# Peptides against a protein of PDB entry 2KNC: the designs that were tried, part 34

Target 1, 74 residues: chain A of PDB entry 2KNC
Amino acid sequence: KGPDILVVLLSVMGAILLIGLAALLIWKLLITIHDRKEFAKFEEERARAKWDTANNPLYKEATSTFTNITYRGT

## One batch from the design tools (peptide; made by RFdiffusion4, then SolubleMPNN)

Design b2_p16_4_s1 (from b2_p16_4, 12 letters changed)
Fold by OpenDDE base, seed 3:
Structure b2_p16_4_s1 (fold): chain B 74 residues (1-74), chain A 16 residues (1-16)
Amino acid sequence: as target 1 above (74 residues)
Amino acid sequence: SLLELLLLLLLLLLSV
């Protein structure tokens, strides 16, 4: 007995959905791996830029921390 | 190829 036409239709629909889902998961995985590599590179470049800035004797921080000597933290 | 995989899947479905 050939498979019931309903079983064939449901199996084809299920296969299309599974292939579509698998393709989306693979695509998302590839993007996620790419973005993680790019982000790691960006953080490394940002770390280097901080080291270069710290070694530049002409660099003055835009923010100064003032200790208020009159503030007795009670 | 993707076409061969689809054909194999179709043959599997027809073999049930």
Scores: peptide ipSAE 0.065, ipTM 0.708, DockQ to the pose 0.081
Fold by OpenDDE base, seed 4:
Structure b2_p16_4_s1 (fold): chain B 74 residues (1-74), chain A 16 residues (1-16)
Amino acid sequence: as target 1 above (74 residues)
Amino acid sequence: SLLELLLLLLLLLLSV
């Protein structure tokens, strides 16, 4: 009895679906690894920028404390 | 290629 044509068709359809799913999983894995590497690089650059800002003599703190010498606490 | 793998799978199924 030759292979059941229905079994052949269902097996080909199943193989296409499994290949498609595997390709999507590989693609998602590659993107996830890429995004994690890019995020790690971004955090390193942000850390460097914070150190450079802390050592920059032109950086003025946004908050200035003024002592009011005219305030006589009555 | 993926097409060759699918063709090999089809030939394997036809040989059973």
Scores: peptide ipSAE 0.077, ipTM 0.737, DockQ to the pose 0.075
Fold by OpenDDE base, seed 5:
Structure b2_p16_4_s1 (fold): chain B 74 residues (1-74), chain A 16 residues (1-16)
Amino acid sequence: as target 1 above (74 residues)
Amino acid sequence: SLLELLLLLLLLLLSV
């Protein structure tokens, strides 16, 4: 029996779909790895910038703690 | 390889 034309067509369609799905999975994996590395670098740079700001002798805290001398707790 | 997979698929199609 020659190969059933329907079986050949379905197998070709299935192969194209599997190749397309595999390509999408590889692409998604590469992007996910790239984005995680870039995000980790960004968070490290942001953490360093906070530490550098905290150690900067020119950094005046915008939060002045005013001791209210007039607050005698009655 | 992708070529081997394609060859196996072709052999499978010819075996039906």
Scores: peptide ipSAE 0.062, ipTM 0.716, DockQ to the pose 0.057
Fold by OpenDDE base, seed 1:
Structure b2_p16_4_s1 (fold): chain B 74 residues (1-74), chain A 16 residues (1-16)
Amino acid sequence: as target 1 above (74 residues)
Amino acid sequence: SLLELLLLLLLLLLSV
């Protein structure tokens, strides 16, 4: 008896679905690894930019605290 | 290779 045509069709369909799923998983994995590397680089550059800003003598915080030394809290 | 996998699949299908 030749292979059941239905069994052959279902197994080919199953193989195509598994290949498609594997390709999607690989694609998602590659993107996830890429995004993590790019995000890590972005956070490093942001941390460096924050450090450079903190050391910029021209950068003044928008908030200045004035301690009134003449305020006697009576 | 992908071709070998396809051949193995075909052989599996012919064995059923």
Scores: peptide ipSAE 0.075, ipTM 0.728, DockQ to the pose 0.058

Design b2_p16_4_s2 (from b2_p16_4, 12 letters changed)
Fold by OpenDDE base, seed 3:
Structure b2_p16_4_s2 (fold): chain B 74 residues (1-74), chain A 16 residues (1-16)
Amino acid sequence: as target 1 above (74 residues)
Amino acid sequence: ELLELLLQLLLLLLEV
C-alpha cells in the first residue's frame, strides 16, 4: 500500500517539531552550564577578594557597632 | 550527518 499521504505529512511535521524541541533543549542546557560556570567563577573571585581584604593589615572594617548603653528606646 | 539521519527517518516511515 503506498504510504498514506496524510501519514507522511504528519510524520514530517512531527520530525520538524521534534528537531525544534531538541534544539531548544540543547540551547537551554548550554546556557544553564554556562551560567553555572560563570556563577561559580564569580563566587570564587568574591571569596578571594574577601580573603585579600581580611589579610590586609590596613583594612579597618567600615562597620563599628557602637552599643549606646544610654539608648533607652522611648 | 543530520541530513542522512533525516533521510533514514524518512525511509523508515516509508516502510510502514
Scores: peptide ipSAE 0.043, ipTM 0.663, DockQ to the pose 0.082
Fold by OpenDDE base, seed 5:
Structure b2_p16_4_s2 (fold): chain B 74 residues (1-74), chain A 16 residues (1-16)
Amino acid sequence: as target 1 above (74 residues)
Amino acid sequence: ELLELLLQLLLLLLEV
């Protein structure tokens, strides 16, 4: 049986499409891993900056709880 | 690897 020219053409087209899709999936995976590492670092730095701000000796709490020692609840 | 798979696919298509 001679090679079915249609089967050969469809298989070559299918192979090119599969290679293209595989390359796009690998590219997307690499970007997604990169972005997750960068985002995790950013959230760690942001968390650390909040902790450092909470312990900053120049930080005056916007809310001072005054216990009014003169409040005799009558 | 990829070239060998492509060659194997081509050989399989030549056998049909």
Scores: peptide ipSAE 0.042, ipTM 0.664, DockQ to the pose 0.045
Fold by OpenDDE base, seed 1:
Structure b2_p16_4_s2 (fold): chain B 74 residues (1-74), chain A 16 residues (1-16)
Amino acid sequence: as target 1 above (74 residues)
Amino acid sequence: ELLELLLQLLLLLLEV
């Protein structure tokens, strides 16, 4: 019984579609993992930059408590 | 969304 030519054609078409779909899934997965790692790194760097701003000796807190030395409470 | 659509298409293609 030679392979049914229709079964061979359908199997080849199905295999091409499966390979194409698998390639798209792998590509999408790689991009999604890359973007999530880059975003996580960016959010970590942003968090660290906020900590470094708190430890920056040039960061004068906008709240300078001027003790008014002239205010002797009468 | 797109991944779910592709997975549904894959399942549909495997059922045939």
Scores: peptide ipSAE 0.034, ipTM 0.657, DockQ to the pose 0.060
Fold by OpenDDE base, seed 4:
Structure b2_p16_4_s2 (fold): chain B 74 residues (1-74), chain A 16 residues (1-16)
Amino acid sequence: as target 1 above (74 residues)
Amino acid sequence: ELLELLLQLLLLLLEV
């Protein structure tokens, strides 16, 4: 029996739509994975920069304790 | 590749 022309047309249209949807889902997935990796790297660099600011070797505490060795407490 | 898969799908639909 020759293929039902309507079944063939609907199957081809359905296949094109499924391929288009699959391509959009793959594209969205790739972007979402990329953006999450970039955001995770940015938050790690920001965390590291905050830690490096808290332990900045250029930051000398403005408070130095000097023990006066000549102070004989009465 | 993609064009061959589409052609194979079209041939499969024409065989039914």
Scores: peptide ipSAE 0.045, ipTM 0.676, DockQ to the pose 0.042

Design b2_p16_4_s3 (from b2_p16_4, 12 letters changed)
Fold by OpenDDE base, seed 4:
Formats: structure tokens, C-alpha cells, sequence
Structure b2_p16_4_s3 (fold): chain B 74 residues (1-74), chain A 16 residues (1-16)
């Protein structure tokens, strides 16, 4: 008996859906790997910028402490 | 694994 035409049609539809789902999973995996690599670079750059800012002699802290020499603590 | 099993089952059903 020749292949059941309904089985062939359902198999083709199922294969298309599976290929579509596989493509979406691959795409999501690639994005997830990309985002993890970009986040790791961003955290490394942020860590380097914090260390570089701490060692930068041109960096002045936003907080300046002024000793009021006229304050006689009487 | 379940998706691969479903694909294999579908291919087996097509081969019968």
C-alpha cells in the first residue's frame, strides 16, 4: 500500500515545525552566549575602570573635606 | 532528547 497521504502531510508539517523550533532554539542559544560574553567584557571593563580611576592622579573625589580653621570649639 | 525521539518516531512512521 502506498504511503498514507495523511501520514506524509502530517510528517512534512511536523518536520517544518521542528525545523522552525530548532532554528529558534539555536538563535536563542547564540544570543545567550553573545550576551554572556558581552556582560563578562562589561564587568571586566568596569573592574578595570574602577582600578584605573582609583590610581588616576587626575581623579578628584566629589567629596572635599574642608577643615574650618576659624572653628574654635569653644 | 524528546524532540529527537519525536523526529525518529516520525521517520519510522514514514518508513512503514
Amino acid sequence: as target 1 above (74 residues)
Amino acid sequence: DSLLQLLLLLLLLLAT
Scores: peptide ipSAE 0.040, ipTM 0.654, DockQ to the pose 0.055
Fold by OpenDDE base, seed 5:
Structure b2_p16_4_s3 (fold): chain B 74 residues (1-74), chain A 16 residues (1-16)
Amino acid sequence: as target 1 above (74 residues)
Amino acid sequence: DSLLQLLLLLLLLLAT
């Protein structure tokens, strides 16, 4: 009995779907690995910029804490 | 393993 034409058609359709799904999974994996590396680098650069700002002797905090010496809580 | 099993099942279906 020759292969049922229906089985051949379903097999080809299934193979195309599996190849497509595999390609999408590989693509998503590559993007996810790339994005995680880029995001880690960005967060490291952001952390360094924050540390450099904190250690900059020219950085004057915009907030001055004024202790009101006349505020006796009476 | 699942992809290999599916490929083997596909080949078996083509051989029947």
Scores: peptide ipSAE 0.039, ipTM 0.653, DockQ to the pose 0.043
Fold by OpenDDE base, seed 3:
Structure b2_p16_4_s3 (fold): chain B 74 residues (1-74), chain A 16 residues (1-16)
Amino acid sequence: as target 1 above (74 residues)
Amino acid sequence: DSLLQLLLLLLLLLAT
């Protein structure tokens, strides 16, 4: 029995769709892994920049907590 | 693994 032409056509169409989907999934996976690595580096650099700023003797926090010495909590 | 298995299954279906 020669291959059923309909089965061959459907299998080829299915294969093209699956290859296309696989390529998109691989591409998305590569981007996602890249972006996660870049984001992790960015957060590390941001954490270092905050640390360096906190150690800068010229840096003063915009917010200061003052203990009101006259506030006798009843 | 699932995509490779599906491709292999498709090739087997084409060979029958």
Scores: peptide ipSAE 0.039, ipTM 0.652, DockQ to the pose 0.051
Fold by OpenDDE base, seed 1:
Structure b2_p16_4_s3 (fold): chain B 74 residues (1-74), chain A 16 residues (1-16)
Amino acid sequence: as target 1 above (74 residues)
Amino acid sequence: DSLLQLLLLLLLLLAT
């Protein structure tokens, strides 16, 4: 009995689908690893930028409390 | 591992 031509065709189709699925999984994995590295870098740069903003001498809080030491509330 | 097992299963189905 020669290999059932239908079984050969279905197996080839199944193998192509599995290769396609494997390629999609590899692609998704590569993107996920890339995005995690880029996000970690972005959070580090954001943490540095927040530190620089806290030390920015041009950043004056909108509220300046002036305690007038000469105000004796009589 | 599951994809490799499925590929091996398909290859076994070809050999029968």
Scores: peptide ipSAE 0.042, ipTM 0.661, DockQ to the pose 0.045

Design b2_p16_4_s4 (from b2_p16_4, 12 letters changed)
Fold by OpenDDE base, seed 2:
Structure b2_p16_4_s4 (fold): chain B 74 residues (1-74), chain A 16 residues (1-16)
Amino acid sequence: as target 1 above (74 residues)
Amino acid sequence: DLLELLLLLLLLALLT
């Protein structure tokens, strides 16, 4: 008995669809991993840029030390 | 492996 031609056609179509779906899932997974690594790097660079705010010439320390001339500690 | 299982299922579908 030869294979049912309908079963062969459906199995080949099913295999092509599964390969296509697997390729899309792999592609999505690779992008998602890439984007997470890039986003983590971006948040690290943003955190570092906040630490370098101490050297920003526009950063005015919120604490003005008023030297009270009347309180010369002995 | 998942690929081997798919190949075995495909082979079984061709032999039935």
Scores: peptide ipSAE 0.046, ipTM 0.675, DockQ to the pose 0.043
Fold by OpenDDE base, seed 4:
Structure b2_p16_4_s4 (fold): chain B 74 residues (1-74), chain A 16 residues (1-16)
Amino acid sequence: as target 1 above (74 residues)
Amino acid sequence: DLLELLLLLLLLALLT
């Protein structure tokens, strides 16, 4: 019996849909991996900027302890 | 692989 034209048409339609879905999944996966790598780089740069802020010589601790050497407790 | 199974299924659908 020759190939059922309906089976051939449905198989071609199914193949196109599966290829389209696979391409969308691959595209979404590539974007998600790219965005995670870029976000990790931005968090590393932000962490470095925080380390530079912690070493900022302009940041004086608000608490200075003064020892008064002239206080003789009687 | 999954792709080979899909290609074999497609080939079978074209030959039947």
Scores: peptide ipSAE 0.044, ipTM 0.671, DockQ to the pose 0.040
Fold by OpenDDE base, seed 5:
Structure b2_p16_4_s4 (fold): chain B 74 residues (1-74), chain A 16 residues (1-16)
Amino acid sequence: as target 1 above (74 residues)
Amino acid sequence: DLLELLLLLLLLALLT
């Protein structure tokens, strides 16, 4: 019996779907690796900017520590 | 591999 034309067509369709799925997985993996590297750089820059702000002698903490003078027992 | 399985399935489909 010659190759079942339906089985050949189904196998070719399956191959195209698998290649398409593999391409999407590779693409998603590349994006995920790229985004993780970019996000890590962004968080490092953000951390560095926070440290530079904390070490800036012009940065007066807007948090006035109110020493409540009412709790100095006399 | 998945590719070898696909190639085996394709070969089986050609032999049947």
Scores: peptide ipSAE 0.050, ipTM 0.690, DockQ to the pose 0.044
Fold by OpenDDE base, seed 3:
Structure b2_p16_4_s4 (fold): chain B 74 residues (1-74), chain A 16 residues (1-16)
Amino acid sequence: as target 1 above (74 residues)
Amino acid sequence: DLLELLLLLLLLALLT
């Protein structure tokens, strides 16, 4: 029995859909891995920049908290 | 290769 023409058409359509879905999943996976690595690097660089700022002897905080020792809250 | 997977899938669909 030759392959049923309907089975051949459905198999080709199914193959195209599966290839398309597989390509989208691979693409999404690659982007997700890339973005997570880039974000981790960005957070590490931001953490280092905070440490460098905290260790800079010329860095003076724009805000200082003064405890008023004379303020007895009633 | 992608072509071999497609050929294998086509062969499987022809054998069923």
Scores: peptide ipSAE 0.048, ipTM 0.679, DockQ to the pose 0.069

Design b2_p16_5_s1 (from b2_p16_5, 14 letters changed)
Fold by OpenDDE base, seed 2:
Structure b2_p16_5_s1 (fold): chain B 74 residues (1-74), chain A 16 residues (1-16)
Amino acid sequence: as target 1 above (74 residues)
Amino acid sequence: LELLEEALKLAEEILE
């Protein structure tokens, strides 16, 4: 039997669709992994910048703690 | 492996 031209056509179309879907899934997976790594790097850089700012002698804490001498802590 | 054998059998059946 020669291959049914319709079956061959549908199988080729199905294979192309599956390859396309697999490529999209791989692409999405790569982006998701990349974004997670980039976000982790960004949070590390932000943490380092916070430590550097805390050690900066020009950084004055905006919070002035006034010792309320009249506060009787019961 | 079974899915590969089924896919191969289907490909053979299509090619016959």
Scores: peptide ipSAE 0.028, ipTM 0.610, DockQ to the pose 0.255
Fold by OpenDDE base, seed 4:
Structure b2_p16_5_s1 (fold): chain B 74 residues (1-74), chain A 16 residues (1-16)
Amino acid sequence: as target 1 above (74 residues)
Amino acid sequence: LELLEEALKLAEEILE
């Protein structure tokens, strides 16, 4: 009982396709993990830049309170 | 685990 040449060919083709698909999935997974780590670092740097903006002496608050000294309460 | 057992059985059937 030699292995059917057709079964061997189909099994080799199937194995190549599965290896190719597995390699693509691993590649996509590695990129996705890398991009999420880089994005998390970018969000941390942006958060630090907001803290620095809060301490920036050039930051002028948009809200100002004015006391009207001429108001007599009538 | 079941998928691995089926794959092993198929490999044994191809090798016979």
Scores: peptide ipSAE 0.027, ipTM 0.607, DockQ to the pose 0.244
Fold by OpenDDE base, seed 5:
Structure b2_p16_5_s1 (fold): chain B 74 residues (1-74), chain A 16 residues (1-16)
Amino acid sequence: as target 1 above (74 residues)
Amino acid sequence: LELLEEALKLAEEILE
C-alpha cells in the first residue's frame, strides 16, 4: 500500500506549523526574559540613585517646612 | 533521542 499522499502532506504541514509556533514561543520567551532583566536593572539603578541623593550633604530639599508659631487658629 | 526514534518510526509507518 503506497503512502497516503494526503496523510503525508497534512503531516508535513502540521510539522511546519508546530515548528513555526515553537520558534515564535521561544522568541517571545527570550524577549520577555531580556525585558525583565533590563527592568530589574533599571529599578536597582533608580533605588541606588535615591539612596545616593539621600546621603549627599549638598542635597537641599525643595520643600522647607516652617512651623508658623504666629498662627493662632481663629 | 527517544523522540527522534519515535518520529523516525512514525515516518516509516507513513511511508509503508
Scores: peptide ipSAE 0.028, ipTM 0.626, DockQ to the pose 0.259
Fold by OpenDDE base, seed 3:
Structure b2_p16_5_s1 (fold): chain B 74 residues (1-74), chain A 16 residues (1-16)
Amino acid sequence: as target 1 above (74 residues)
Amino acid sequence: LELLEEALKLAEEILE
């Protein structure tokens, strides 16, 4: 049985599509793992910076709360 | 392993 030229063409097209899809899935997986690791590192660095700020006796909060005694909420 | 065996079997069936 000679290879059905149509079956060969469809199989090659299917293989190319599957390889392309597999490559996209691998790429997405790698990015997702990378982003999660980078985000975890960022949150750890942010947590450390908050602790260092809290332990620094020279640190003054940039945010000050003022009670406006004259504001009667009209 | 099973997926590779199924893929090989499908490739053989297409080649016959």
Scores: peptide ipSAE 0.027, ipTM 0.596, DockQ to the pose 0.242

Design b2_p16_5_s2 (from b2_p16_5, 15 letters changed)
Fold by OpenDDE base, seed 4:
Structure b2_p16_5_s2 (fold): chain B 74 residues (1-74), chain A 16 residues (1-16)
Amino acid sequence: as target 1 above (74 residues)
Amino acid sequence: LELLLEALELLRKILE
């Protein structure tokens, strides 16, 4: 019994669709992994920049404490 | 591996 031409055609179409879907899933997965690795680097750089801001000699504390030398506590 | 074996077995059944 020769292969049913309709079954062969349907199997080839199904295989092409599955390969296309698999390629899209792999592509999305690779982008998602890449984006998460890039985001992790940006958060590390942001954390480092926060430490550098704490050591920045241009940073003045927004809060100043003044001792009133004329206050005689009763 | 099992999915590949099933695909090859289906292909064999289609070609028979």
Scores: peptide ipSAE 0.038, ipTM 0.637, DockQ to the pose 0.319
Fold by OpenDDE base, seed 5:
Structure b2_p16_5_s2 (fold): chain B 74 residues (1-74), chain A 16 residues (1-16)
Amino acid sequence: as target 1 above (74 residues)
Amino acid sequence: LELLLEALELLRKILE
């Protein structure tokens, strides 16, 4: 039985599609890992900037809690 | 290695 030319053609096409899909999945995975590392670094730098701001003696909190001592709760 | 062997065996079955 000679090789079924249709089976050979479909198998080659399927293999090319699977390799292409695998390459896209690997690429997406690498980007996702990279972006997660960069985002983690950005959030760490943002956290440090908040700590530095909180320790700045020139920083006045924008939110002042005033307890109105004259409010007798009528 | 097993996946490569299976792929070669499938290719052989298609070419026979």
Scores: peptide ipSAE 0.036, ipTM 0.640, DockQ to the pose 0.302
Fold by OpenDDE base, seed 1:
Structure b2_p16_5_s2 (fold): chain B 74 residues (1-74), chain A 16 residues (1-16)
Amino acid sequence: as target 1 above (74 residues)
Amino acid sequence: LELLLEALELLRKILE
């Protein structure tokens, strides 16, 4: 049986579509993995910056605790 | 490599 020209054409078209779709999925996966790694670094840097801000010598706490030394509890 | 071999085998089966 000679190759059914319709079957050959449909198989080639299907293969091209599948390769194209697979390439798009791989591309999206690579970007998603890259973005997650970059986001993780960004969150680590933000966490470090927040810790440094908490120890900023310019940060004056709004609340000061005073020990009342004149309080004689009877 | 296997996926390429399978694709070539499928193409062969369609061309027979």
Scores: peptide ipSAE 0.041, ipTM 0.657, DockQ to the pose 0.273
Fold by OpenDDE base, seed 3:
Structure b2_p16_5_s2 (fold): chain B 74 residues (1-74), chain A 16 residues (1-16)
Amino acid sequence: as target 1 above (74 residues)
Amino acid sequence: LELLLEALELLRKILE
């Protein structure tokens, strides 16, 4: 019995859909791994910049606490 | 590799 032309068509369509889905999953996985590595690098660079700022003798804290002596807390 | 071989064997069985 020659291959049912319908079975061949459905198998080819199924294969194309599976390849397309696999390619999308691989692409999503690559992006997710890339983004996690880039985010980890960004947090490391931010942590270094904060450390360098804390060790800079010219650094003045941007936060100044002003006690409002006129505030009676009433 | 095994999954690819199974897929090729299934394709062979459909074409036979």
Scores: peptide ipSAE 0.037, ipTM 0.633, DockQ to the pose 0.245

Design b2_p16_5_s3 (from b2_p16_5, 15 letters changed)
Fold by OpenDDE base, seed 2:
Formats: structure tokens, C-alpha cells, sequence
Structure b2_p16_5_s3 (fold): chain B 74 residues (1-74), chain A 16 residues (1-16)
């Protein structure tokens, strides 16, 4: 029997939609993986920069600690 | 994968 034209059209449309959705899912997945890798790289670079700063003899902490002699630690 | 194959077989049957 010959295929029903409407069935063929609907099947083709459905296939195109599924391919489109699959492409979007793959795209989102790739972006998500990329973003995670980039973030991990950024955190590694930040950790290295912190380490390098800590070893820099010119680095002085901005935080000053003062002993409050009047503080009664209960 | 099996469901995909079944769907393809059904589509082929509709096209025959």
C-alpha cells in the first residue's frame, strides 16, 4: 500500500522536531561541561595566584589584629 | 535503543 501523505508529513515533522530537540540537548550539555571545566580552571588559577601572593615578600595583609585588653572572654 | 529500533520498524511499516 502507498503511505498516507498525512502520516508521512507528520512523521517527517516529528523527526525534525526530535532532531532539533536532540541538538539543543547536546548543545546545552556541551555548554554545561565547558562551563564546569572553565570554572575549575578559574578556581585553579585563583588558588595559584593566592599561593604566589602568599609567597611574595612584598605582600602585606590588609587585616590588622589588635589585642583588646579590656575584653573579658566569658 | 530497542525503543528507537521499534519506532524505526513501525515507521518503515507505515511507509511500505
Amino acid sequence: as target 1 above (74 residues)
Amino acid sequence: LEELLKALEELLELLS
Scores: peptide ipSAE 0.030, ipTM 0.613, DockQ to the pose 0.320
Fold by OpenDDE base, seed 3:
Structure b2_p16_5_s3 (fold): chain B 74 residues (1-74), chain A 16 residues (1-16)
Amino acid sequence: as target 1 above (74 residues)
Amino acid sequence: LEELLKALEELLELLS
């Protein structure tokens, strides 16, 4: 018995959709792994930079705290 | 992998 044309068409459509979905899942997985590795590297580099800053006696913080004597907290 | 092969076999049987 030849395959039902309708069954063949639906199976092909289903296969295309599944391949597309699988490709998207693989793509998302690869991006997620890449982003996590890059973020971990960034946090490590930031941590190193903080340590280097703490050990450098010539370092001056870019952030300054000022007391505003005019502000009455209203 | 075995589940994938089984699914392909089931599809082939449906199309035969």
Scores: peptide ipSAE 0.028, ipTM 0.603, DockQ to the pose 0.225
Fold by OpenDDE base, seed 5:
Structure b2_p16_5_s3 (fold): chain B 74 residues (1-74), chain A 16 residues (1-16)
Amino acid sequence: as target 1 above (74 residues)
Amino acid sequence: LEELLKALEELLELLS
């Protein structure tokens, strides 16, 4: 007895949909891994730049704190 | 992979 044409068509359609979904999931996974690696590198470079600035003896803070000895609170 | 192979064999049997 020949194959049921409806079963064959539905199975082929299902297979195509599953392959398409799998391809999208793989694509999303690859992008997510890439983005996380790039973000981790960015955060490492930012942390290093902050550390290097803190250890630079030529760095002067833009904010200076002064105690106003003339302020009597009146 | 074994599940995929088994599903392919079942599909071939349906097409036979």
Scores: peptide ipSAE 0.030, ipTM 0.627, DockQ to the pose 0.315
Fold by OpenDDE base, seed 4:
Structure b2_p16_5_s3 (fold): chain B 74 residues (1-74), chain A 16 residues (1-16)
Amino acid sequence: as target 1 above (74 residues)
Amino acid sequence: LEELLKALEELLELLS
């Protein structure tokens, strides 16, 4: 009662395909995690640069308040 | 996971 050669071949082919797919999924997962960590670091550095800009003495606020001294309230 | 283990056992039985 040896196993059918066709069953063995199909099982081996299926196993190879599953291992290949698993390897691709693991690879994509690792890249995705890496990219998200790098992007998070980039956003943190950008946030720090904005804080530095807020403390920059060359930064001029876009909003200005003016008082009209000629207004008599009539 | 248990279904995967069961499938592996069934495969081993077919190969025996």
Scores: peptide ipSAE 0.029, ipTM 0.606, DockQ to the pose 0.272

